# Ledger of designs, part 33: peptides against a protein of PDB entry 5TDY

Target 1, 88 residues: chain A of PDB entry 5TDY
Amino acid sequence: EKKIDGRRKAAVLLVALGPEKAAQVMKHLDEETVEQLVVEIANIGRVTPEEKKQVLEEFLSLAKAKEMISEGGIEYAKKVLEKAFGPE

## One batch from the design tools (peptide; made by RFdiffusion4, then SolubleMPNN)

Design b2_p17_4_s2
Fold by OpenDDE base, seed 5:
Parts: C-alpha cells; structure tokens; sequence
Structure b2_p17_4_s2 (fold): chain B 88 residues (1-88), chain A 17 residues (1-17)
C-alpha cells in the first residue's frame, strides 16, 4: 500500500463519510482544525478507489480497537481524526 | 456517534469491494 499524508487521510475520510456525517464530526472540532480540513478537502483532487479503501480501513481498525476497551461517540471520532490522520 | 460513523464507513467499503 502507498503511504498517504495524514492531512490527506483526514480529507479523504470526511469526504467519504459524506456531508451529514462529516458535519457531525467537525462540529466537535475547533475552528482552526475545521478550517484546515476545509482547505485539504478543497485541494483533495482525485481520490482513487484504492486510496479511499485504505483510509477507511485504517479508520475502522482504529475505531474498533478502541471500542473494545471503552468509549465511543463523537468525542472518540474526534480523537481518531486528530491523532491518526492529523499532520505528520 | 462512533457506532454510526463506523457503520457509515463499513457501508462505503462494501461498495468498493
């Protein structure tokens, strides 16, 4: 699998989730983070099916791993995006 | 919720596979 920039991963994920789910996540993020994500989304360009699949699989893997321990909801989703898909 | 987001992601993955 090809290495994907963390910021790009976040953009790909949010776009993939769709406007409704993306909004549910971003409403819990600070303004600066939202602005950064908007910029990344605006410059996302073409996303290959392979790239999209890779990002979603990484997200699901992280989410399910934490779900086994405890904690869920939008707060966790927020942490996943910031920690796993944030700037490198 | 996280569960809702996970389900959404899973549904998208199904379309790619």
Amino acid sequence: as target 1 above (88 residues)
Amino acid sequence: SLEELVKAAEEILKELE
Scores: peptide ipSAE 0.082, ipTM 0.655, DockQ to the pose 0.837
Fold by OpenDDE base, seed 4:
Structure b2_p17_4_s2 (fold): chain B 88 residues (1-88), chain A 17 residues (1-17)
Amino acid sequence: as target 1 above (88 residues)
Amino acid sequence: SLEELVKAAEEILKELE
């Protein structure tokens, strides 16, 4: 698999989730982070099916793994995104 | 919820497979 920048991963994920789910995530993020994500989304350009699949699989893997030790929720998803898809 | 996000991601992933 090709290495994808963490910031790009976040943008790809949010776009893939769709506006409703993306909004549910972003409403729990601080203003600065949201602004950064908006910029990344605006400059996302072309997203290949391979990138989309890779990002979703990584997200699902991390989410399910951490769910074993967490009660879950949007706050958990926020933490996952910040740690996994933040600036490298 | 995380479960809903995971479910949404899974459904999208299925469409790509």
Scores: peptide ipSAE 0.095, ipTM 0.668, DockQ to the pose 0.825
Fold by OpenDDE base, seed 1:
Structure b2_p17_4_s2 (fold): chain B 88 residues (1-88), chain A 17 residues (1-17)
Amino acid sequence: as target 1 above (88 residues)
Amino acid sequence: SLEELVKAAEEILKELE
């Protein structure tokens, strides 16, 4: 797998979440971070399915490690995100 | 920060269940 920069990783995640959910996430961040993410999103270009999958897998792995969601919840969350916000 | 983003995103994912 190709290494993804942290800044791009965040942008890919937010785009994958879709505008509504991304906005909800952004509301929990400080102003400077939001400004930086907006720039990254604006310059994100094309996100390949492989890249999106990699980012989502990493994030969901972290969520699982913190026991935020069950294994079944992880799989469900993936499907929800792909079906609702997959096509860009 | 990225850490804060992950924390916030985890909360959002929880709502998807």
Scores: peptide ipSAE 0.068, ipTM 0.629, DockQ to the pose 0.088
Fold by OpenDDE base, seed 2:
Structure b2_p17_4_s2 (fold): chain B 88 residues (1-88), chain A 17 residues (1-17)
Amino acid sequence: as target 1 above (88 residues)
Amino acid sequence: SLEELVKAAEEILKELE
């Protein structure tokens, strides 16, 4: 399993969510974060099935482990993205 | 909801397996 950059993980996740849900997620983020995400998405290039699977599995694992089903999907996605683009 | 998001993600994963 290859190491995936956090910023790339976020981009892969948003792309996987589709434009509608991705847009809804980004509406809850600050402008600077959105700009960063847009750049990452624009430069995402090819996403291999392996990368997509890895990112989604990690996302699902975190969601299930925290049992945050009652929390809004957008809010959770926001937290994931904030973590991905946090201080490095 | 997160449940719906998880469901969607699971469906996507299913297509990769």
Scores: peptide ipSAE 0.062, ipTM 0.649, DockQ to the pose 0.718

Design b2_p17_4_s4
Fold by OpenDDE base, seed 4:
Structure b2_p17_4_s4 (fold): chain B 88 residues (1-88), chain A 17 residues (1-17)
Amino acid sequence: as target 1 above (88 residues)
Amino acid sequence: SLEELVKEAEKLLKELE
């Protein structure tokens, strides 16, 4: 599978989740992070089925791993997204 | 919640498979 930039993965995930779930995630993020996400979403362009599948599979893997260790929620998604827009 | 996000992601993934 092709390597996907972390910032792009975040945008793909939010778009894939749809406006309702995306809003639930973003309302827990700081303004700066939201602005960065909006820019990425605005420039997302074409999302291939392969990218979407890859991002969803990775998210599910991480989410289930997190649940196995400790309970998490939107806070987990928040941390993932903030990390994506932090220094590489 | 994480559970809700997981369920949504699973649904979307299933549609791709």
Scores: peptide ipSAE 0.221, ipTM 0.790, DockQ to the pose 0.821
Fold by OpenDDE base, seed 5:
Structure b2_p17_4_s4 (fold): chain B 88 residues (1-88), chain A 17 residues (1-17)
Amino acid sequence: as target 1 above (88 residues)
Amino acid sequence: SLEELVKEAEKLLKELE
């Protein structure tokens, strides 16, 4: 696998999810994080199928691994996203 | 919800496979 910058991974994920789901996610993030994501999305350029697959697999892996925590809902999702796609 | 996001992600991933 090619190494992908965390910020790019986040942008790829949000674009992949589509506007509606992406908006739902970002509603629960702090303003600074949202601004960063918007910048990354604006500069995302071409997303290859390989990148998209890699990002989705990583997200799902982390989400399922943390399922045992049972934090539920948005807080759980936030932690998954931050750990997977936050700045290095 | 997280469940909805996971389901969507799984759907998208399957489309790539």
Scores: peptide ipSAE 0.204, ipTM 0.776, DockQ to the pose 0.828
Fold by OpenDDE base, seed 2:
Structure b2_p17_4_s4 (fold): chain B 88 residues (1-88), chain A 17 residues (1-17)
Amino acid sequence: as target 1 above (88 residues)
Amino acid sequence: SLEELVKEAEKLLKELE
C-alpha cells in the first residue's frame, strides 16, 4: 500500500464520515485543530477509492484495538486526529 | 461515541467492497 500523510488521512476520514458525523467529531476538538482540519479538507482534492478504503481500515483497526482497553471513544478519536497535526 | 463511529466506518467500508 502507498503511504498516506497523516493530515490527509484525517481529512479523508472526516470527509468519508460526512458532514454530520464529522461535525460530531470536531465539536470535541480544540479550535486550532478544527481550523487545521478545515484547511486540509478544503485542499483534499481527489480521494481515490483505494485511499478511502485504506484510511477506513486503519481507523477501524486502531479503534477496535483501543476499544479493548476502554480509553474513551471520543477522546481517542480526538487524539488520533490531533496527532496528524502535531509535531513531526 | 467510538462505537457509533466504528459502526459508521464499517458501513462505509462495506459500501466500497
Scores: peptide ipSAE 0.194, ipTM 0.771, DockQ to the pose 0.837
Fold by OpenDDE base, seed 1:
Structure b2_p17_4_s4 (fold): chain B 88 residues (1-88), chain A 17 residues (1-17)
Amino acid sequence: as target 1 above (88 residues)
Amino acid sequence: SLEELVKEAEKLLKELE
């Protein structure tokens, strides 16, 4: 399994979710984060099935764990994405 | 919602497997 950069994972996830779902997530993010995501998506290049699978599996694992502990819905996705594009 | 995102992700993952 190849290690994927956090920023790339975020972009892969949004692309995988499709424009409608991606928009629902992004509308809860600050403008700067959205701008960064757009740039990352624009430069995503080819997304392999392996990358997509890996990102989705990680997302599902984290999402299910979070759902069992709290009611944080879109807010969780927001935190994940903001962390991906946070300070480095 | 998170539930909706999870459902979509599960669907997409299933299509890959």
Scores: peptide ipSAE 0.198, ipTM 0.775, DockQ to the pose 0.817

Design b2_p17_5_s2 (from b2_p17_5, 6 letters changed)
Fold by OpenDDE base, seed 4:
Structure b2_p17_5_s2 (fold): chain B 88 residues (1-88), chain A 17 residues (1-17)
Amino acid sequence: as target 1 above (88 residues)
Amino acid sequence: MEEERRRRIEEENKKLL
């Protein structure tokens, strides 16, 4: 399996959630993190079906393991994005 | 109750993903 970059994973997740759910997640992030995510989404290019599948399976597995599954995955996606783009 | 709610949320998340 090719190691997907964490920033690319976040962009793939947001695109996979669709614009309404992605906007709901981003409303709960700081402005700097939102700007970074918008740049990553703008530069996402082509997402392969394999990359999408791998990202979604990884996020679903982590959500299950942490018991963090919420309605529409929004609270889980929020916490993943905060960790991916939070302070280094 | 909590397990059934978790299962429903998991099934909905699988449909959205």
Scores: peptide ipSAE 0.084, ipTM 0.564, DockQ to the pose 0.092
Fold by OpenDDE base, seed 3:
Structure b2_p17_5_s2 (fold): chain B 88 residues (1-88), chain A 17 residues (1-17)
Amino acid sequence: as target 1 above (88 residues)
Amino acid sequence: MEEERRRRIEEENKKLL
């Protein structure tokens, strides 16, 4: 499996959420993180079905493992994005 | 109770994606 870059995973996730839900996620991120995400979305090019599937499966698996499904998909998406773009 | 709530929210989240 090709290791997808964390920034690309975040862009794939936001595109998969669609514009309304992506906007709801981004409203809770800092301005710098939002700017980075917009750049990654603009440069995403073509998302393969395999990349989309891998990102969504990873997202759902992490949501289950943390019991964070109870906070909703949007709240978990925020925490994934903050971890993808936050300081290592 | 918590597991059934988690399953419902998971199914909704899958429909959102």
Scores: peptide ipSAE 0.078, ipTM 0.543, DockQ to the pose 0.092
Fold by OpenDDE base, seed 2:
Structure b2_p17_5_s2 (fold): chain B 88 residues (1-88), chain A 17 residues (1-17)
Amino acid sequence: as target 1 above (88 residues)
Amino acid sequence: MEEERRRRIEEENKKLL
């Protein structure tokens, strides 16, 4: 499996969520992280079905590992984005 | 084992999306 860049994974996730859910996630992020995400989304290009599937599976696996599925998909997507764009 | 994992991933994808 090609290691997908963390920033690209976040952009793929937000596009997969659609504009309404993506906006709900981004409202909980800092402004700098939101700006970076918007740039990554603008440059996302073509997302393959395989890439989309891999990203969603990885994110769901991390949600399960943290018992965060009970909190909701949005709160999870938030914490993933904060980690993907948080300090390297 | 893998089929149950795939089913759980699909059910949760439907909740997230």
Scores: peptide ipSAE 0.067, ipTM 0.578, DockQ to the pose 0.092
Fold by OpenDDE base, seed 1:
Structure b2_p17_5_s2 (fold): chain B 88 residues (1-88), chain A 17 residues (1-17)
Amino acid sequence: as target 1 above (88 residues)
Amino acid sequence: MEEERRRRIEEENKKLL
């Protein structure tokens, strides 16, 4: 499997969630993180079916591991974005 | 057992994100 950059994974996830859910996630992030996400989404280019599948499988694996499936995925998407764009 | 599997998945995914 090709290693996908965490920032690109976050952009792929937000696009996969659709604009309404992506906007709900971004409302829970700081302004600087939102600006970075908008830039990553704008530069996402072509998402392959394989890349989308990999990102969604990783997302589902983590959501299951954290028992976060009951939280509607928004709180998990927030934590993914905070990890992808938050300070290392 | 399930908690150790969860930890492994979470640790692997912390390296991938």
Scores: peptide ipSAE 0.066, ipTM 0.543, DockQ to the pose 0.030

Design b2_p17_5_s3 (from b2_p17_5, 6 letters changed)
Fold by OpenDDE base, seed 1:
Structure b2_p17_5_s3 (fold): chain B 88 residues (1-88), chain A 17 residues (1-17)
Amino acid sequence: as target 1 above (88 residues)
Amino acid sequence: EEEEKAKKIEEENKKLL
């Protein structure tokens, strides 16, 4: 499978989560991080079905392994996004 | 098996961030 940049994965995940769940994730992130994510989403361009499937499969696999399947995986999504865009 | 797969994915994801 084609490797996807981690920053792009975050944007794809947020879009895939849908506006409501994505908003719930971003509510728990700092303002600066949210701004970065919004920019990534704005520049996401075309998301192929393959990319979406790949990102979701990776997310689900990790969520299942960590027994984090709850409320659509919001908590795990937060961790991924914080790692990608949070303070270095 | 699933946990091993997940760990591999996590490691690869870390490299790509």
Scores: peptide ipSAE 0.068, ipTM 0.533, DockQ to the pose 0.035
Fold by OpenDDE base, seed 2:
Structure b2_p17_5_s3 (fold): chain B 88 residues (1-88), chain A 17 residues (1-17)
Amino acid sequence: as target 1 above (88 residues)
Amino acid sequence: EEEEKAKKIEEENKKLL
């Protein structure tokens, strides 16, 4: 199991959500964060199925641990992204 | 302008995944 950078995890998640949902999530983020995410996605390179699975499982675990309820997954994705990409 | 270029690359990457 390889350690994945938080910024990369955020990028993988957004791409996995698809363009429409990713856009909806980013609309709820500040402009500076959006710009940073766009750069990360632009340089995401190749994402393996294993990496994608790992990222999604980590985010699912976070959701379960926080007993998070989301409508359409957008609010959940927003919160997870903020935690993954936010300040360390 | 740099952001616009990044957005274009982003869109392409999203299509590949």
Scores: peptide ipSAE 0.103, ipTM 0.607, DockQ to the pose 0.037
Fold by OpenDDE base, seed 3:
Structure b2_p17_5_s3 (fold): chain B 88 residues (1-88), chain A 17 residues (1-17)
Amino acid sequence: as target 1 above (88 residues)
Amino acid sequence: EEEEKAKKIEEENKKLL
């Protein structure tokens, strides 16, 4: 598996989620982070099926684990995005 | 304005994915 940059992972994930679910996640993020994400998505270029699959599997695996302790997928996605686009 | 442009590009790119 190729290592994917965290910022790219976030963009791929949001695109993969589709506009409705992506918006549901992004509404929990600050305006600056949203702007950064929009720019990243705009410049995402081509996403291979393999790359998309890798990102989604990674997200699903972790989301399921978090659901076991009632954290939820949306909150997890928020944390991932904040980590990717928030302060380093 | 920059965000609006980015959103337009985003929407176009999503259609191509």
Scores: peptide ipSAE 0.114, ipTM 0.639, DockQ to the pose 0.034
Fold by OpenDDE base, seed 5:
Structure b2_p17_5_s3 (fold): chain B 88 residues (1-88), chain A 17 residues (1-17)
Amino acid sequence: as target 1 above (88 residues)
Amino acid sequence: EEEEKAKKIEEENKKLL
């Protein structure tokens, strides 16, 4: 596995969630963070299947470890995103 | 304006992935 920058991982995850779910996550974030994420998504370029798989697996692992998976998926998704792909 | 342009690019990228 190749190391992926945390900012890029966040962008990949949001794109993978799709526009509706991504919007639901971002509405819970502060304006500055949203702006940063939008810039990263805009500059995402080409995402390989390997990158997408790696990011999603990492996200799921963290979600399970925190036992955050519940009926309210958006809430845990926000928390996992912040912890998994935040600044290093 | 730049943010709106970025959002548009975002939507296009989401369709491709």
Scores: peptide ipSAE 0.157, ipTM 0.653, DockQ to the pose 0.040

Design b2_p17_5_s4 (from b2_p17_5, 5 letters changed)
Fold by OpenDDE base, seed 1:
Structure b2_p17_5_s4 (fold): chain B 88 residues (1-88), chain A 17 residues (1-17)
Amino acid sequence: as target 1 above (88 residues)
Amino acid sequence: SEEERAREIEEENEKLL
């Protein structure tokens, strides 16, 4: 599998989550981070089925490992986004 | 099969999302 950078991974995840769940994640993030995410999504370009599958499988695996399923997965998504767009 | 595995992954993803 090809390595995907964290920024793109975040954008792919949010798109995959759909607008409703993505909104539930982003409403807990600061305005600056949300703006950065919007830019990443706007410039996401072509997302291959393989890439989407890779991101979702990674997310699912980590969510299960942390016993964060469904709503717990949303909490994990928040953490991923904070790490991707938060302070270095 | 590979197709069956793919469907299983999809079903698990649908449960998560």
Scores: peptide ipSAE 0.024, ipTM 0.496, DockQ to the pose 0.190
Fold by OpenDDE base, seed 5:
Structure b2_p17_5_s4 (fold): chain B 88 residues (1-88), chain A 17 residues (1-17)
Amino acid sequence: as target 1 above (88 residues)
Amino acid sequence: SEEERAREIEEENEKLL
């Protein structure tokens, strides 16, 4: 497992969610955070299947650890993204 | 098995997205 920067993980996750779901997540984030995420998405470049899989697995693990999976995809995706992949 | 685990991961990911 290769180490992936947290900012890049967030970008990969949002791209994986697709434009509509990604927008639903980002509308709940503050403007500064959204701007940072947009920059990361714009500069994401090529995402390998292995990288995407790794990010999704880590996201699922974090969602389960926080016991948020029962809230639904968009809601817990927002919370996990903010707490786990956002700026430190 | 590795195949079963791969399928479980795929199903979990598909459910999330």
Scores: peptide ipSAE 0.028, ipTM 0.495, DockQ to the pose 0.123
Fold by OpenDDE base, seed 2:
Structure b2_p17_5_s4 (fold): chain B 88 residues (1-88), chain A 17 residues (1-17)
Amino acid sequence: as target 1 above (88 residues)
Amino acid sequence: SEEERAREIEEENEKLL
């Protein structure tokens, strides 16, 4: 299992969510974080199926560990992105 | 089974997305 940079994981997640859901997540983030995420997405390059799978599985694992799935995917995705990318 | 677990993960992913 390859280690994936946190910023890249965030970009992969947003791309996986699709433009509409990604926008719903990002509108809840501060402007600086959004700008950084947009840059990451713009430079994401190729995302392998394995990489996407790994990111989504980590996301689900974190969601279950924190018992936040009930809050909804968008709300949880927001929290993951804030912690994974924001403080970096 | 491994295949069954993989399907469960896929279903969970679909619920999230």
Scores: peptide ipSAE 0.026, ipTM 0.501, DockQ to the pose 0.130; fails the geometry check
Fold by OpenDDE base, seed 3:
Structure b2_p17_5_s4 (fold): chain B 88 residues (1-88), chain A 17 residues (1-17)
Amino acid sequence: as target 1 above (88 residues)
Amino acid sequence: SEEERAREIEEENEKLL
């Protein structure tokens, strides 16, 4: 597997979620974070099936490890994205 | 098997989304 940049992972995830679910994630993030994510999405280019698979597997694995599966992908995604792009 | 694991991942990913 090729290493995927963390920012690209976020973009891949949001694209994978689709516009509706992606919006539901982003509406809970601060404006600056959303702008950063939009930029990443704009520059995503083509997402390969391998990248999508890798990103989703990673998020799933982390969600399970943190016992966050019950919260669903949206809640987990929000937390991850806030950690990655929001203020620490 | 690899195929089985792939299906499991796909199903779990669908739950995540």
Scores: peptide ipSAE 0.031, ipTM 0.498, DockQ to the pose 0.151

Design b2_p17_6_s1 (from b2_p17_6, 6 letters changed)
Fold by OpenDDE base, seed 3:
Structure b2_p17_6_s1 (fold): chain B 88 residues (1-88), chain A 17 residues (1-17)
Amino acid sequence: as target 1 above (88 residues)
Amino acid sequence: SLEELLKKVEEVVEKEL
């Protein structure tokens, strides 16, 4: 398993979701964050199956954990992307 | 709604694994 930096992690996640779903999620983020994420997506290059799996598994784990503590939907969506985009 | 979207996102993630 290789360590993936936060910026690339966010790009992999959003690309994996597809353009329509990624856009829907990003509607709930501020403009500056959206622009930063788009730049990362534009420079993603090739994604290996292992890298994709690693990122998606981490996202799933976060989603399950947040569901248990009943965090608000909008804040949850923002925190997921902020954590993914942020440094590791 | 956002809640519905999040559920769909989770479903997509599970299918992509």
Scores: peptide ipSAE 0.030, ipTM 0.551, DockQ to the pose 0.116
Fold by OpenDDE base, seed 2:
Structure b2_p17_6_s1 (fold): chain B 88 residues (1-88), chain A 17 residues (1-17)
Amino acid sequence: as target 1 above (88 residues)
Amino acid sequence: SLEELLKKVEEVVEKEL
Protein backbone atom coordinates (compact mmCIF):
# COMPACT_ATOMS: atom_id res chain seq x y z
CA GLU B 1 0.00 0.00 0.00
CA LYS B 2 1.09 3.54 -0.73
CA LYS B 3 1.93 5.56 2.36
CA ILE B 4 -0.48 8.40 3.06
CA ASP B 5 0.56 11.53 4.91
CA GLY B 6 -0.90 11.62 8.41
CA ARG B 7 -2.46 15.03 8.01
CA ARG B 8 -4.17 13.92 4.83
CA LYS B 9 -5.46 10.76 6.50
CA ALA B 10 -7.28 12.85 9.07
CA ALA B 11 -8.82 15.03 6.39
CA VAL B 12 -9.99 12.05 4.34
CA LEU B 13 -11.58 10.50 7.40
CA LEU B 14 -13.50 13.60 8.41
CA VAL B 15 -14.68 14.31 4.89
CA ALA B 16 -15.91 10.74 4.63
CA LEU B 17 -17.99 11.27 7.77
CA GLY B 18 -19.69 14.31 6.29
CA PRO B 19 -19.81 17.82 7.71
CA GLU B 20 -22.42 17.23 10.40
CA LYS B 21 -20.88 14.11 11.88
CA ALA B 22 -17.35 15.44 11.47
CA ALA B 23 -18.35 18.52 13.44
CA GLN B 24 -19.70 16.36 16.26
CA VAL B 25 -16.42 14.47 16.45
CA MET B 26 -14.37 17.65 16.40
CA LYS B 27 -16.23 19.01 19.42
CA HIS B 28 -14.15 16.60 21.47
CA LEU B 29 -10.84 17.96 20.19
CA ASP B 30 -8.86 20.97 21.32
CA GLU B 31 -9.16 24.21 19.39
CA GLU B 32 -5.69 24.00 17.88
CA THR B 33 -6.31 20.53 16.50
CA VAL B 34 -9.65 21.61 15.05
CA GLU B 35 -8.04 24.53 13.27
CA GLN B 36 -5.36 22.29 11.81
CA LEU B 37 -7.92 19.75 10.63
CA VAL B 38 -10.04 22.41 8.96
CA VAL B 39 -7.03 23.59 6.97
CA GLU B 40 -6.28 20.06 5.83
CA ILE B 41 -9.89 19.50 4.82
CA ALA B 42 -9.94 22.73 2.84
CA ASN B 43 -6.94 21.54 0.83
CA ILE B 44 -7.91 17.90 0.43
CA GLY B 45 -8.49 17.97 -3.32
CA ARG B 46 -9.40 14.68 -4.96
CA VAL B 47 -9.75 11.54 -2.86
CA THR B 48 -9.58 8.23 -4.69
CA PRO B 49 -11.75 5.29 -3.65
CA GLU B 50 -8.60 3.35 -2.82
CA GLU B 51 -7.27 6.11 -0.60
CA LYS B 52 -10.60 6.44 1.19
CA LYS B 53 -10.77 2.71 1.81
CA GLN B 54 -7.24 2.61 3.16
CA VAL B 55 -7.86 5.46 5.58
CA LEU B 56 -11.16 4.11 6.84
CA GLU B 57 -9.73 0.65 7.41
CA GLU B 58 -6.85 2.11 9.37
CA PHE B 59 -9.21 4.20 11.47
CA LEU B 60 -11.46 1.24 12.18
CA SER B 61 -8.50 -0.82 13.30
CA LEU B 62 -7.24 1.91 15.61
CA ALA B 63 -10.69 2.62 17.03
CA LYS B 64 -11.34 -1.01 17.87
CA ALA B 65 -7.91 -1.46 19.42
CA LYS B 66 -8.40 1.55 21.68
CA GLU B 67 -11.96 0.53 22.50
CA MET B 68 -10.72 -2.74 23.93
CA ILE B 69 -8.55 -0.83 26.39
CA SER B 70 -11.61 1.13 27.60
CA GLU B 71 -9.79 4.44 27.87
CA GLY B 72 -11.48 7.59 29.09
CA GLY B 73 -13.97 8.86 26.55
CA ILE B 74 -12.49 12.24 25.70
CA GLU B 75 -8.92 11.00 25.75
CA TYR B 76 -9.85 8.04 23.60
CA ALA B 77 -11.52 10.19 20.94
CA LYS B 78 -8.62 12.62 20.86
CA LYS B 79 -6.02 9.87 20.57
CA VAL B 80 -7.80 8.22 17.65
CA LEU B 81 -8.07 11.39 15.60
CA GLU B 82 -4.71 12.80 16.61
CA LYS B 83 -3.09 9.54 15.55
CA ALA B 84 -4.43 10.13 12.06
CA PHE B 85 -3.26 13.73 12.10
CA GLY B 86 0.09 12.92 13.64
CA PRO B 87 3.54 12.85 12.02
CA GLU B 88 3.06 9.69 10.00
CA SER A 1 -22.74 10.64 25.31
CA LEU A 2 -19.24 10.44 23.89
CA GLU A 3 -19.44 6.67 23.92
CA GLU A 4 -22.55 6.81 21.77
CA LEU A 5 -20.86 9.24 19.40
CA LEU A 6 -17.86 6.97 19.01
CA LYS A 7 -20.15 4.06 18.25
CA LYS A 8 -21.83 6.12 15.54
CA VAL A 9 -18.46 7.05 14.08
CA GLU A 10 -17.46 3.42 13.91
CA GLU A 11 -20.78 2.53 12.32
CA VAL A 12 -20.27 5.19 9.66
CA VAL A 13 -16.79 3.90 8.95
CA GLU A 14 -18.05 0.35 8.58
CA LYS A 15 -20.76 1.44 6.17
CA GLU A 16 -18.28 3.37 4.05
CA LEU A 17 -15.93 0.41 3.67
Scores: peptide ipSAE 0.027, ipTM 0.532, DockQ to the pose 0.115
Fold by OpenDDE base, seed 5:
Structure b2_p17_6_s1 (fold): chain B 88 residues (1-88), chain A 17 residues (1-17)
Amino acid sequence: as target 1 above (88 residues)
Amino acid sequence: SLEELLKKVEEVVEKEL
């Protein structure tokens, strides 16, 4: 698989969710974080099917793992986005 | 709740795969 920049991963994920669901996630974040994510989304350009699949599979894996560990809450949502948006 | 939201997100992700 290709290495995908963390900032781009976050943008791909949020675009894939659609504006309504993306907003539901982002309303739990601080304003500055939201602004940064919006900038990444604005500059996303074209997303290939392969790239979209890779990002969604990674996110699904994280979500399922968290479900199994029984951790939840606002902090989880923030951590997911921080991991996705991070330098790696 | 966020738990419910996460479940919805998972469903969306699965549909988009």
Scores: peptide ipSAE 0.025, ipTM 0.542, DockQ to the pose 0.116
Fold by OpenDDE base, seed 1:
Structure b2_p17_6_s1 (fold): chain B 88 residues (1-88), chain A 17 residues (1-17)
Amino acid sequence: as target 1 above (88 residues)
Amino acid sequence: SLEELLKKVEEVVEKEL
């Protein structure tokens, strides 16, 4: 599998979520990060089915793992966002 | 809440897989 950098991963995820859900996620990010993500989304280009699947599966795995260890909601959310949007 | 948002995000991800 091709390694996807964090910035690209974030863009793919947000596009896959759709504009409404993506906006909800970004409400919890700082302004500078939001601006950077918008740039990444604007330059996303074509997303292959394989790339989309890889990103979504990784995100789902991380989210469920954190849920299973019964982390508090805020810390869980912070870690998920960090893993989803942080650099590789 | 953030928990509710994440739940919805996970649901969306599941549907996209």
Scores: peptide ipSAE 0.028, ipTM 0.534, DockQ to the pose 0.113

Design b2_p17_6_s3 (from b2_p17_6, 7 letters changed)
Fold by OpenDDE base, seed 5:
Structure b2_p17_6_s3 (fold): chain B 88 residues (1-88), chain A 17 residues (1-17)
Amino acid sequence: as target 1 above (88 residues)
Amino acid sequence: SLEELLAEVEKVVDKEL
């Protein structure tokens, strides 16, 4: 599979979730991180079916793994977003 | 709760795949 930039992956995921669910996720993030995510989403451009499937499959796999470790997928997603878009 | 939100996210992901 093709390598996809981490920031782009986050944008693809949030767009795929739709505005309602994406907003629910982002409410758990700090304001600065949310602003950075919005910028990435605004610049997402065209998303191919292939990269969309790749991103969603990766997220699902990681989320399920975190569930098994008793952490939960949403908490993992929050950590990923913070690392990708949080303060440097 | 986060658990309930996770369930909804997973449903959406499954639907989009």
Scores: peptide ipSAE 0.043, ipTM 0.547, DockQ to the pose 0.091
Fold by OpenDDE base, seed 1:
Structure b2_p17_6_s3 (fold): chain B 88 residues (1-88), chain A 17 residues (1-17)
Amino acid sequence: as target 1 above (88 residues)
Amino acid sequence: SLEELLAEVEKVVDKEL
């Protein structure tokens, strides 16, 4: 299986969520993080179905594991992006 | 919310299966 770096995972996830949900996530992120995300998304290139599925399943698994304790989707998404791009 | 995000992710994943 192909290894996907964290930055690309975040970009793939946001694109997969669609513009509405992606916007909701990004509105809660700092300016620098948003700029980095935009660059990653702009340069995402081709995303294979296999890569997309891998990223989404990984996210879903992690989210389910933390569902009962989770602070919410936005907070989780923020943490994912921080892990991917680094804290700003 | 987490539920909304999970629902969206699950929806997309189901389409890929």
Scores: peptide ipSAE 0.044, ipTM 0.573, DockQ to the pose 0.088
Fold by OpenDDE base, seed 4:
Structure b2_p17_6_s3 (fold): chain B 88 residues (1-88), chain A 17 residues (1-17)
Amino acid sequence: as target 1 above (88 residues)
Amino acid sequence: SLEELLAEVEKVVDKEL
């Protein structure tokens, strides 16, 4: 599969979640991170079905895996997005 | 919650992909 930039992954995920769920995630993030994510979303362009599937399955898998060994929750989602947005 | 978000993600995957 094609490698997807971490920043783009975050944007694809947030768009796929829809505005309400995306907002639930973003309200727990710091202002700077939110601003960065908004820019990524604004510049998301075309998202192929394959790319969308890849991103969603990746995050779903990671979230479920962590849930098995921790309580998970919003803090995990926050950490995932923050790490994904960082340098690769 | 993460669980609610994951549920929404699953819906998207199952129905749209």
Scores: peptide ipSAE 0.047, ipTM 0.574, DockQ to the pose 0.089
Fold by OpenDDE base, seed 2:
Structure b2_p17_6_s3 (fold): chain B 88 residues (1-88), chain A 17 residues (1-17)
Amino acid sequence: as target 1 above (88 residues)
Amino acid sequence: SLEELLAEVEKVVDKEL
């Protein structure tokens, strides 16, 4: 499958979640990360159906795997998201 | 909690897929 930049993955995910749920998720991230994500969303441009599907499936897979070994906490949640969709 | 966050996102993702 076609490689997608990690920062773009994050933007695609948040847009797919919608503004309400995206905001809810970002409450668990630090201010710097939120600012970075807002910039990425602002520059997202066109999102293809294939790209959206790929990002959502990737996140779902990672989320299920991490749930089984999660230790809880806001900082851990941030680390999971950063590893999956953060800067490369 | 992380569990609640992940569960919330999973619900949304499942709906969008």
Scores: peptide ipSAE 0.041, ipTM 0.567, DockQ to the pose 0.115; fails the geometry check

